# Ledger of designs, part 148: peptides against a protein of PDB entry 5TUV

Target 1, 107 residues: chain A of PDB entry 5TUV
Amino acid sequence: KEVIDRLRYLKAEIEDLELKERELDQQKLWLQQSIKNVMDDSINNRFSYVTHEDICNCFNGDTLLAIQAPSGTQLEVPIPEMGQNGQKKYQINLKSHSGPIHVLLIN
Target 2, 107 residues: chain B of PDB entry 5TUV
Amino acid sequence: AQECQNLEVERQRRLERIKQKQSQLQELILQQIAFKNLVQRNRHAEQQASRPPPPNSVIHLPFIIVNTSKKTVIDCSISNDKFEYLFNFDNTFEIHDDIEVLKRMGM

## One batch from the design tools (peptide; made by RFdiffusion4, then SolubleMPNN)

Design b2_p23_5_s2 (from b2_p23_5, 10 letters changed)
Fold by OpenDDE base, seed 5:
Structure b2_p23_5_s2 (fold): chain B 107 residues (1-107), chain C 107 residues (1-107), chain A 23 residues (1-23)
Amino acid sequence: as target 1 above (107 residues)
Amino acid sequence: as target 2 above (107 residues)
Amino acid sequence: SEKEKEEALKYHEKLQEKVKRIN
């Protein structure tokens, strides 16, 4: 009887958790859409930028590449391997499908 | 019983997923707040300066930052098509997204 | 060397974590 009652309890709780998880999934979708709407707003889009100073303050003393690419751009970083010249290959591969990629060098 | 134990494992798995999703939701909220703060800052700054910043002085969202040593040699080339880019580094690098940058900026 | 391979793997793993966030 005790085991049967425990089983029933667990099954009911799992069902409740499934409902909660679905609720969170919906909330995530809603918030993602909200963020997109805010970013796509014409006024917000006009002012959606950072400055060279902003970036330099975040990463002092390094060479910085700022790569502005459309959302959904594919970014690949291969495992470092030895090249033909005996040099390790440190690479970034980018593929955009919705627009140009803009690169800025920040020193 | 074995069935009871299986359900308890499932219950715990679902609880962990819910916790993760709650954390992700909170992160999205913070992202939205940071973006709004960025927009407000830039709007105010341009009003005070009575002009927009020069085009090459700012990085528009979305973007990524590649951080590497000042000694690192960087080569960039377009590969296959106009939408595909290859970056070669002679040493290691780090990648940071715009969300992380906004966090570091205190937005 | 095995050590170099391990270091390369760790390096790649760190970058992959960032890539997952970007993509």
Scores: peptide ipSAE 0.257, ipTM 0.868, DockQ to the pose 0.865
Fold by OpenDDE base, seed 2:
Structure b2_p23_5_s2 (fold): chain B 107 residues (1-107), chain C 107 residues (1-107), chain A 23 residues (1-23)
Amino acid sequence: as target 1 above (107 residues)
Amino acid sequence: as target 2 above (107 residues)
Amino acid sequence: SEKEKEEALKYHEKLQEKVKRIN
């Protein structure tokens, strides 16, 4: 009957979609590794920087902090809550595992 | 009929997930292209200048940008763990990663 | 302005001092 035929069709299509999804997952993994390899290359690493001008061109009118942190640094931004003094807490928590964090004021 | 409907829902869910993964993959491709363009730009610039930029004039990847009002008071302190950094703001701020910066730069 | 730049530099120095202490 029509329902049986539809079920068969849908099951076959879902199977194809599963294969496609796994293919995309593999491609993502490959590309991520490729990016890491490119960034870890000695020559590329030497030139992997932006200038103060670059940042200023992207942002204006505010105080700008550039925080240079090693790859894998954990970043936590808690939801603003009332502190003990009655003020909302706006915080950034960083935990570095592989090196120092360098902070620059962009002006 | 109910089984058919369930499979149709599943199919649609998978299609949407595949679409999302395709978009994410495209973003990674763009990131790699942007990084390569950045490296090329910097190599050319240093060749023209016949010297590397001053160390304090550039921000090496990876980094994040924090922007906040000029009136915002920012305090940086060390936590109990020397690998943890705490930034306190008395007002709201925004965080942007290096990927977004490269996009804004048009890389 | 130059004054703002000076203040920004002072802030930067203060911040860097804190960072150095943290390091």
Scores: peptide ipSAE 0.158, ipTM 0.856, DockQ to the pose 0.027
Fold by OpenDDE base, seed 4:
Structure b2_p23_5_s2 (fold): chain B 107 residues (1-107), chain C 107 residues (1-107), chain A 23 residues (1-23)
Amino acid sequence: as target 1 above (107 residues)
Amino acid sequence: as target 2 above (107 residues)
Amino acid sequence: SEKEKEEALKYHEKLQEKVKRIN
């Protein structure tokens, strides 16, 4: 009957969608690796930077800290909780594993 | 039939997931393009200047930008080991990654 | 205001010193 035909159709379509999803997963993996390779290229790496002007143009007159850290650096921002002084804790925790962290104050 | 309805729900779920993955891939492509444009810009700029920029005037990727009020007190210390950094703020802050910065730059 | 600018400058200098210590 119609229900049986619909079931068959849906199962076939789901199978096709599974194939499509796997294809997209592979494409993502390949693209991520491609981006990594492009960024790791010696020439590209030499020119992979932004200027103070670039940053200033992106943000208003607030205090801006630029933190340059190696890829893979662990970044933790704890949920603000009340400290011993009755003040909420606003923190950034950084853990580098492969190199130094560089901090710049902008404007 | 209940089975038909279950499969239709699954079908729709997969379609939405595929759509999300397609969007994520598009974002990755844009990131790659933005990076290439950045490299090209910097390369051209250095050619015109006939010299590289001063080391402290640029921020190399990868980086993050911390944005906070001018009134915010910021304290930074190295904790536990030389690769662990603790930033303390007495007020809220915002964090922006390099990808967002490149987007704001129009790369 | 001038006072605000001075305070901002002092704040900036203080932060620069901290950053310089880290770097």
Scores: peptide ipSAE 0.162, ipTM 0.859, DockQ to the pose 0.028
Fold by OpenDDE base, seed 1:
Structure b2_p23_5_s2 (fold): chain B 107 residues (1-107), chain C 107 residues (1-107), chain A 23 residues (1-23)
Amino acid sequence: as target 1 above (107 residues)
Amino acid sequence: as target 2 above (107 residues)
Amino acid sequence: SEKEKEEALKYHEKLQEKVKRIN
C-alpha cells in the first residue's frame, strides 16, 4: 500500500515536471526568436559592432584575429595531425554560404 | 519497489534537465541585454563624434576572435571558392565568440 | 608520444566546445 502510494505520487510529480520542461522549451524558442528579431532590426544592425579597443581590452599579450562571417558559416578545426612537412597542423576551415568573410588583424 | 526506484531516477534526471534549461534561458536573457547595451553605447558614441566609425575600424556582429601567441605564424588563403577560407597556424590557438566578448566587455 | 596525443586531444576538445557554440 505504501509502495502504491509512492508510485502514484512519483507519477504525478513527473507529470508536473514534464509540463514545466515543455514550458521552458517554449520560452527558449520564444527568446531565441526575440534575439534574432532584435539583431535583425535595421537600427540595431547599424550599431551592432565592437571596436579594436574593445577587443584589445578583452584580450592582451597575444595576436588577435577578428573574423566576421555570416550566420550559419561552418567552422571546422581539425584534430592536430602531423603534416607532410613533419609538423603538426593547426587549422581553421571556414565555409560561408550566404556572404563574404572579413578578417581583421587586431594586434 | 523496483518501479519506485526507476521513477525516482527519472524524476531526478528531469529535475537536472530543468535546472540546465533554466540556466540556458538566463544566459539568453543576458545576451539580449548585452546586445542592447552595445547598441546604445555605439549610438551615443557616434552622436558625440558626429560621424560613424571608419568601416575597417570596427568588427560587425556576428564574429569570432582567434587568439594565439605573438610568435605564432599565421597563413590565410581562400580555397575552392571565395566563400571558403583556410587558416594555418604553426602553433595552438584559442577561439572566442562574440557573446563571450560582450561578456568580457561588461555589456 | 602518448602524452603529446593526450595534450592534443584536450586542446582539440576545448576548441570543439567553442565551435559548437559558434556553429
Scores: peptide ipSAE 0.246, ipTM 0.866, DockQ to the pose 0.790

Design b2_p23_5_s3 (from b2_p23_5, 9 letters changed)
Fold by OpenDDE base, seed 2:
Structure b2_p23_5_s3 (fold): chain B 107 residues (1-107), chain C 107 residues (1-107), chain A 23 residues (1-23)
Amino acid sequence: as target 1 above (107 residues)
Amino acid sequence: as target 2 above (107 residues)
Amino acid sequence: EEEEKKKAEEYHKKLQEKIERIN
């Protein structure tokens, strides 16, 4: 019956899609490891920086803070809520586990 | 019929996940390329200058950029422990990661 | 622009001092 044939087709296709998804997952893991290796290379690490000019060219004339934090630093930005004085709270919470955090004002 | 429909829904869900994973993979590739280009640029620049840039003139990866109005008052404190940083703003702000910055730089 | 830069530097200095004091 047509329905039976469709079921068979769909099951086979889903199986193929599962294989494709696993392939993509493996590729992602490989690439992530590759990026990590490249960034951790001594030479690349030495030159892995941007300049003040680079940052200024990317943004308008607003106040710019550059926060240099090690990989794995937790970043939390709570949804603005009313404070005790009725003013909305705009906050950034950072938790570092592997090194210091450095803050720079960019102008 | 119902089973067929259920499998079609599952098929579509998997297709969407695959599409998303493909996009994410492409982004990772671009990130790697951008990083390599950044390193190459900086190496060349330092070779031409015959010296490294001043330490306070560059921002080492990884980092984030906080963009806010010139009128925004920013307070920073360390809370709970020496590894937790709290930023308070009296107005809205935007956060951009280093990946986005590299994209904006055209790397 | 120079005045703005000066203000920014002052703000940055104050911010850094605050951070250092907290540390």
Scores: peptide ipSAE 0.104, ipTM 0.853, DockQ to the pose 0.026
Fold by OpenDDE base, seed 4:
Structure b2_p23_5_s3 (fold): chain B 107 residues (1-107), chain C 107 residues (1-107), chain A 23 residues (1-23)
Amino acid sequence: as target 1 above (107 residues)
Amino acid sequence: as target 2 above (107 residues)
Amino acid sequence: EEEEKKKAEEYHKKLQEKIERIN
């Protein structure tokens, strides 16, 4: 009877957890759409930028590249492998579907 | 019983997923807040200056920041098609997204 | 600092020119 009661309890709890998970999934989708709508708003889009000063304040004095890529751009950073010349290859691959990529140097 | 153990494992798995989803949701909320704060800041700044910032002084979202040594040689090329960009570095680099930048800015 | 800035600007210019040529 104890085992049976435990089984019933677990099944009921799992059912509740399923509902909770679905709720969270829906909330995520709603929030993602909300963020998209806010960012796509003409007024907000006009002011959706950071300055060079902002970037410099966030990072040290190394070479900083700011890469502006359209939303949805695929970013790939392959695992560094030895090249044909014996040098490790450090690469960034970008696949843009919505427009050009712009690069800025920040120092 | 084996059935009870199986359900307990499932319960724990679901709890972990829910925890992860809750964390992700919180991050999305922070992103939305940060973006709204950024827009508000920029609107106020432009009002005070009575003009928009110079075009080359700002970085529009979305963007990424690549941090590398000043000695690093960086090359850029288009690979496979006109929408795929390849960046080659002769040394290591770090990548930071715009969300991280906004966090560092205190937005 | 000024020299570093100048070097950075030159690098940026070259980079942009390269990108523009590629595009």
Scores: peptide ipSAE 0.106, ipTM 0.855, DockQ to the pose 0.026
Fold by OpenDDE base, seed 1:
Structure b2_p23_5_s3 (fold): chain B 107 residues (1-107), chain C 107 residues (1-107), chain A 23 residues (1-23)
Amino acid sequence: as target 1 above (107 residues)
Amino acid sequence: as target 2 above (107 residues)
Amino acid sequence: EEEEKKKAEEYHKKLQEKIERIN
């Protein structure tokens, strides 16, 4: 009897959790779409930028490259391997499909 | 008894997934707020200056920041497809997305 | 700091010129 009661309780709770998980999935989807809509708005898009000062304040005195690329641009960072010269190759590969890529040196 | 144990494991698994989804949702909310705050800041700044910033003085979203040592040599090449870029570094680097930058900015 | 800024600007200029030449 105790085992049966426990099983019933657990099954009921799992059903409630399933509903909660579905709710969260929908909320995520809606929020993602909302963010996309906000960013694609003409006014917001006009003002969707950061300054050199902003970047400098976020990072220490290293070399900083800002790479502006369209959404959907593919970013690949290969595992460092030994090159022909015996030096490890550290690379970033970018492939854009919808527009140009712009590179800025910040510091 | 075994069935009860299996359901308890499933229950715990679902609880953990829900917790993760709640955290992800919170991050999306913060992202949206940060973006709106950025837009508001820039609108106000341009109103005060009575002009937009020079095109090359700002970084438009979406972007990434590459952080590397000042001693790092960076080479950039463009493939035959003008939308493909290759960056070569002689040392390690870090990549930060625009979302992280906005967080560091306190948006 | 000013020297570092100048070096950065020079590097930026060279980088941009290289990018423009490749384009």
Scores: peptide ipSAE 0.110, ipTM 0.853, DockQ to the pose 0.025
Fold by OpenDDE base, seed 3:
Structure b2_p23_5_s3 (fold): chain B 107 residues (1-107), chain C 107 residues (1-107), chain A 23 residues (1-23)
Amino acid sequence: as target 1 above (107 residues)
Amino acid sequence: as target 2 above (107 residues)
Amino acid sequence: EEEEKKKAEEYHKKLQEKIERIN
């Protein structure tokens, strides 16, 4: 039946797509490790920074905070909700596991 | 047949996932290139200046940028857990990661 | 412009002192 042929075709195509997806997953993992290796290199780490000028050129003249946190730091930004006093809560919660967080003010 | 329809739905789902993964992979590649370009720029700049930048004049990766109005009051406190930081704002803010900053810099 | 920079530096200093005290 034509239905059987269609089923076979679809199953074969799905199998090919599964292989493609696995290939992409492997490539992602490899690239992530490569990026980590590059960033962890002593020379690259020494020069892995941006300047105040860089930041100012990227944004308008508002108040800018630069927060330096160790890799793996958890960042949580709750959805703004009304507090018990009727004021909306605008918050950033950070949890570091490896060390202190450093904050810089940029104008 | 119902089975054919189910497989067609699955095929489409897999195609979309593959497309998303391809896009994510491209972003990782661009991230790696941007980082390498940043390092190269900074190395060259320090060579020309014959000195490293002052410690508090640069933002080392990884970091985030918080953008808010100049009128926004910002308060920072540490919770009972010494590794947890709470930032409170009396108005809205935007958050940008270091990857986005590098993109805006044209790296 | 320069005055705004000075204000920002002062604010930054105060913020850093606060953070250091809390730590």
Scores: peptide ipSAE 0.101, ipTM 0.852, DockQ to the pose 0.025

Design b2_p23_5_s4 (from b2_p23_5, 9 letters changed)
Fold by OpenDDE base, seed 2:
Order: C-alpha cells, then structure tokens, then sequence
Structure b2_p23_5_s4 (fold): chain B 107 residues (1-107), chain C 107 residues (1-107), chain A 23 residues (1-23)
C-alpha cells in the first residue's frame, strides 16, 4: 500500500537525519576545540584585545563598563525584584574561579 | 495512518533542529574568522606604531560590556571572596559579550 | 547643560574611583 511505502520512506529519511545530526554535533565540537586552540596560542592571546575606541564605536551615548572575566566565570542576573525601599533591584553577580576580574570604565 | 503522521512530525522536528545546528556552526565559523581578523589588525597596528598599546587602553578577551544610561547609578562591591563581584544598578542595563562586540566592529 | 555635564563628570569620577578601588 501507499501508506506502507510512505512509512518506509519516512523511517529511512529519519535515519539519515539522525546521522546528519550526529555529524553536525561532532563538527561543532571540533570547531569549538579549534577556536580554543587558536585563542590559547601565545601570539594570538597577546593580540586578543579591543580598544576603548572599538567599544565606543559599537556603543555610544551610554555608560559602558568593560568586565574582563576569565573563561568559566559565572554570571548571574537576577530577575528584578522590589527591594526593601520599594525600588527594583538590578544586579549583576560575578563569580570567578580561575582568576581576578578586571573592570574598566569606558569613556 | 496515524503512524505516518507521527513520523512526519518527527521528521520535521529533526529538520528544524538540523537547520538550527547548521546556523550555529556558521556562527562559530564567523567567530573564528572575526577573532583571527582582530589579531591580525592588532599585530599590524602594533608593528606600525612600533609599540604595544597602553595597558589600560585595551580590553583583553574574554570580556563583557555592560551598557546602561548615563543617569544610572552603579555600585560595585567585592565580597569576602575576592573572586566574587556584585554590581548594583538603580536602573536597567544591557549585557553584551565579546562575540557580539566583534560582530559590531565588523571583524 | 553645564550642571548636567558637571553632574555626569562627578558620576563618572565616582564610578572610576570605585572601579579603581576594585582593581
């Protein structure tokens, strides 16, 4: 029957898609490792920076804080809740495990 | 048949997931290219200037940018653990990662 | 405008002071 043929076709296609998805997952892991290797290279690391001008060109007119945090730093932004004074609390919590956090005010 | 319909739904879900993963891979490729371009730019700039930039004039990766109104009051404190930072804002803010910054820079 | 600029300057100075203390 046509239904049986359709079922067979769909099952075969799903199997192919499963293989494709696994391939993409492996490619992602490979690319992530490649990026890490490039960034960890001593020469690349030395030149892995942006300038104040770069940031100002991307974001103008506001107060800008640059927070240099090591990889793996935990960043928490709680949902704004009313404080004791009836003011909403806007917070950023940072927890570093691998090194100091450096904060710069961008003028 | 109901089974055929179920498999068609599954097929479509897998296709969409694969599409998303393909897009994510493309983004990672662009990130790698952007980083390499950044490094190249900085190397060339330092060669032309015959000196590195002042330490406080650059922001080393990885970093985040916090963007808020000029009227926003910002308080920062370090907890008893020197690796924990708390930022308090009296108004809303935005956070941007280094990847987004590199994109905005046109790298 | 001048008052606002001065206020902004003061704010930035305070913020910079805090940042410098943290660093």
Amino acid sequence: as target 1 above (107 residues)
Amino acid sequence: as target 2 above (107 residues)
Amino acid sequence: DKEEEEENKKYHEKLQEKVNRIN
Scores: peptide ipSAE 0.192, ipTM 0.862, DockQ to the pose 0.029
Fold by OpenDDE base, seed 4:
Formats: C-alpha cells, sequence, structure tokens
Structure b2_p23_5_s4 (fold): chain B 107 residues (1-107), chain C 107 residues (1-107), chain A 23 residues (1-23)
C-alpha cells in the first residue's frame, strides 16, 4: 500500500510538472515574440544602438571589432585546429540571410 | 520498487528542466528591460542634443563584439557561399553579444 | 593616442574595404 501510494503521488506530481513546463514554454514564446515586436517597432529600432563610448567603457584597451549582423545570422566558431603552416586557425564564420554585415573598429 | 525509482528519476529530470527554463525566462525579461532602457536613454540623449548621433559613432543592434590583442592580425573574406563571411585571426579572441554589452552598461 | 588613432583608422579603412568588397 505504501508503494502504491508513492506511485500515485509521483504520477500526480509529474503531471503537475508537465503542466508547469508547458506553461513556461508558452511564456517563453510569448516573451520572445514580445521582444521581437518591441525591437521591430520603428521608433524603438531607430534608437536601438550603443555608442563607441559605451563599448569602450565595457571592455579594456584591446582591439574591439563590432560586427553588425542581421537578426538570424548564423555564427560559428570552429574549434581551433592546426593549419598547414603549423599554426592554429582561429576563425569566425558568419552566414547572413537577410542583409549585409557591417564591421566597425573600436579602441 | 523499480517503477518508483524510474518515476523519481523522471521527476528529477523534469524539475531540472523547469529550473533551467525559469532561468532562461528571467534572462529574457532582463533583455527586454535592458532594451527598453537603452531606447529610453537614447531618445532622451537625442532630445537633449537636438540631433541624432553621427552615423559612424553608433552601433546598431544586433551586433557582436570581438575582443582580441592589438597584435592579432585579422582578415575577412567571403566563402564559397556569398552569404557566408569568414574572419581569420592569427591568435585567440573573445566574443561578446549585445545582450552582454547591455548588461555591462547597466541597462 | 594620435598614433594609435591613426593606426586604428587605417586598420578600420582596410577592414571596411574588405567588408565592402564582400557586401
Amino acid sequence: as target 1 above (107 residues)
Amino acid sequence: as target 2 above (107 residues)
Amino acid sequence: DKEEEEENKKYHEKLQEKVNRIN
């Protein structure tokens, strides 16, 4: 009877957790859509930028590249492998589907 | 019993997923808030200046920041796919997304 | 600082040329 009761309890709890997980999934989708809508708004889009000063304040004096890529751009950073010349290859691969990529140098 | 153990494992798995999803939702909420704050800041700044910032002084979202040594040689080329961009570095680099930048800015 | 800015400018120009070729 104790085992049976435990089984019933666990099954009921799992069912509740399933409902909670679905709720969270829906909330995520709603929030993602909300963010998208806010960003796509013409007024918000006009003001959706940071300054060079903002970036400089966030990072040290190394070379900083700002790469502006359209939303949905795929970013890949391959695992560094030894090249033919015996040096590791450090790469960034970008695939843009919706527009050009713009690069800015910041120091 | 084995059935109880199986359900307990499942329960724990679901709890962990829920925890992860809750964390992800919190991050999304912060992203939305940060973006709204950014827009508000920029609107106010432009109102005070009575003009938009110079075009080359701002970085529009979405973007990424690549941080590397000043000694790093960077090359950019197009791959076989015209929509694919390849950045080559002769040394290590760090990548930071716009979300992280906004966080560092205190938005 | 001026030299650094000039170097950065030159580098930026070179980079932009490459990017513009890509675009």
Scores: peptide ipSAE 0.148, ipTM 0.859, DockQ to the pose 0.027
Fold by OpenDDE base, seed 1:
Structure b2_p23_5_s4 (fold): chain B 107 residues (1-107), chain C 107 residues (1-107), chain A 23 residues (1-23)
Amino acid sequence: as target 1 above (107 residues)
Amino acid sequence: as target 2 above (107 residues)
Amino acid sequence: DKEEEEENKKYHEKLQEKVNRIN
């Protein structure tokens, strides 16, 4: 009897949790779409930028490259391997399908 | 008894997933707020300056920041259409997305 | 060699976390 009651309780709780999880999933989708809409707005898009000063204030002491690329651009960072010269290769591969890529040297 | 234990494990698994999803939603909300604050800042700044910033002085979203040592040698190969980029580094580097930058900016 | 491989793994994992977020 005790085991049966516990099973019933757990099943009911799991059902409630399933509903909660679905609610959160829907909220995520809604919020993601909202963010896209806000960013795609013509006025917001016009002012959706940061300055060199902004970047410099966020980072110090290093060389900084800013890479602006369209959404959906493929970014690949291969596992470092030894090159023909015996030097380990550190690489970034970028492939855009919807527009050009722009690179700025900040520091 | 075994069925009860299995359901308890499932219950805990679902609770953890819900917690993770709640955290993800919070991050999305913060991203949206940060973006709106960025737009507001830039609009105000341009109004005071009575002109937009020069095109090459700002980085438009979306973007990434590559951070590497001042001593790191960077080679860049670009396709003719500027849709494909290959960066070669002689040392390690870090990558930061625009969301992280906005956070560091205090947006 | 084993230590270097482990360092490469950690380095790559850290970058992959960022790549996965961006993509």
Scores: peptide ipSAE 0.281, ipTM 0.870, DockQ to the pose 0.751
Fold by OpenDDE base, seed 5:
Structure b2_p23_5_s4 (fold): chain B 107 residues (1-107), chain C 107 residues (1-107), chain A 23 residues (1-23)
Amino acid sequence: as target 1 above (107 residues)
Amino acid sequence: as target 2 above (107 residues)
Amino acid sequence: DKEEEEENKKYHEKLQEKVNRIN
């Protein structure tokens, strides 16, 4: 009897959690669409940029590459492996489907 | 007893997923706020300067930042098609998305 | 070799976290 009651309670709670999770999923979709709409606005798009100064203030005196790529661009970072010359291979692979990729060196 | 244990594990798993989704929603909200603040800042700055910044002096969203040592040698090549890029580094690097950059900027 | 492998793994994991956010 006690086990049966516990089972019923747990099943009911799980059902409530499923409903909550679906609600959060819908909220995420709504918010993502809202962000997209804001970013796609012509005025907002015109002013959607950062400066060299902005980037330099965020990082120390390292070499900085800014890679501007369209949304949906595939980014791959392979596991470092030894190359033919005995040097470890550190790589970034990019594949764009929607437009060109622009690279800017920031000093 | 065994069935109760299984359901308790499932309940906990769902609770963790819900927690993660709630956190993701909060991040999206912050992203939207940061973007709006960025647009407002840039619009005001251009009004004061009475001109837009030079095209090559700014980085348009979306973008990523790659930072590495000043001693790191970087090679970039286009492979397979015009939209596929390969970056080679002779040392380790870090990657940061535009959302993280906006956070570091205090947007 | 094992230590190097672990370091590579940690490095890759850190980058993969960023990749997952970007994609």
Scores: peptide ipSAE 0.273, ipTM 0.870, DockQ to the pose 0.850

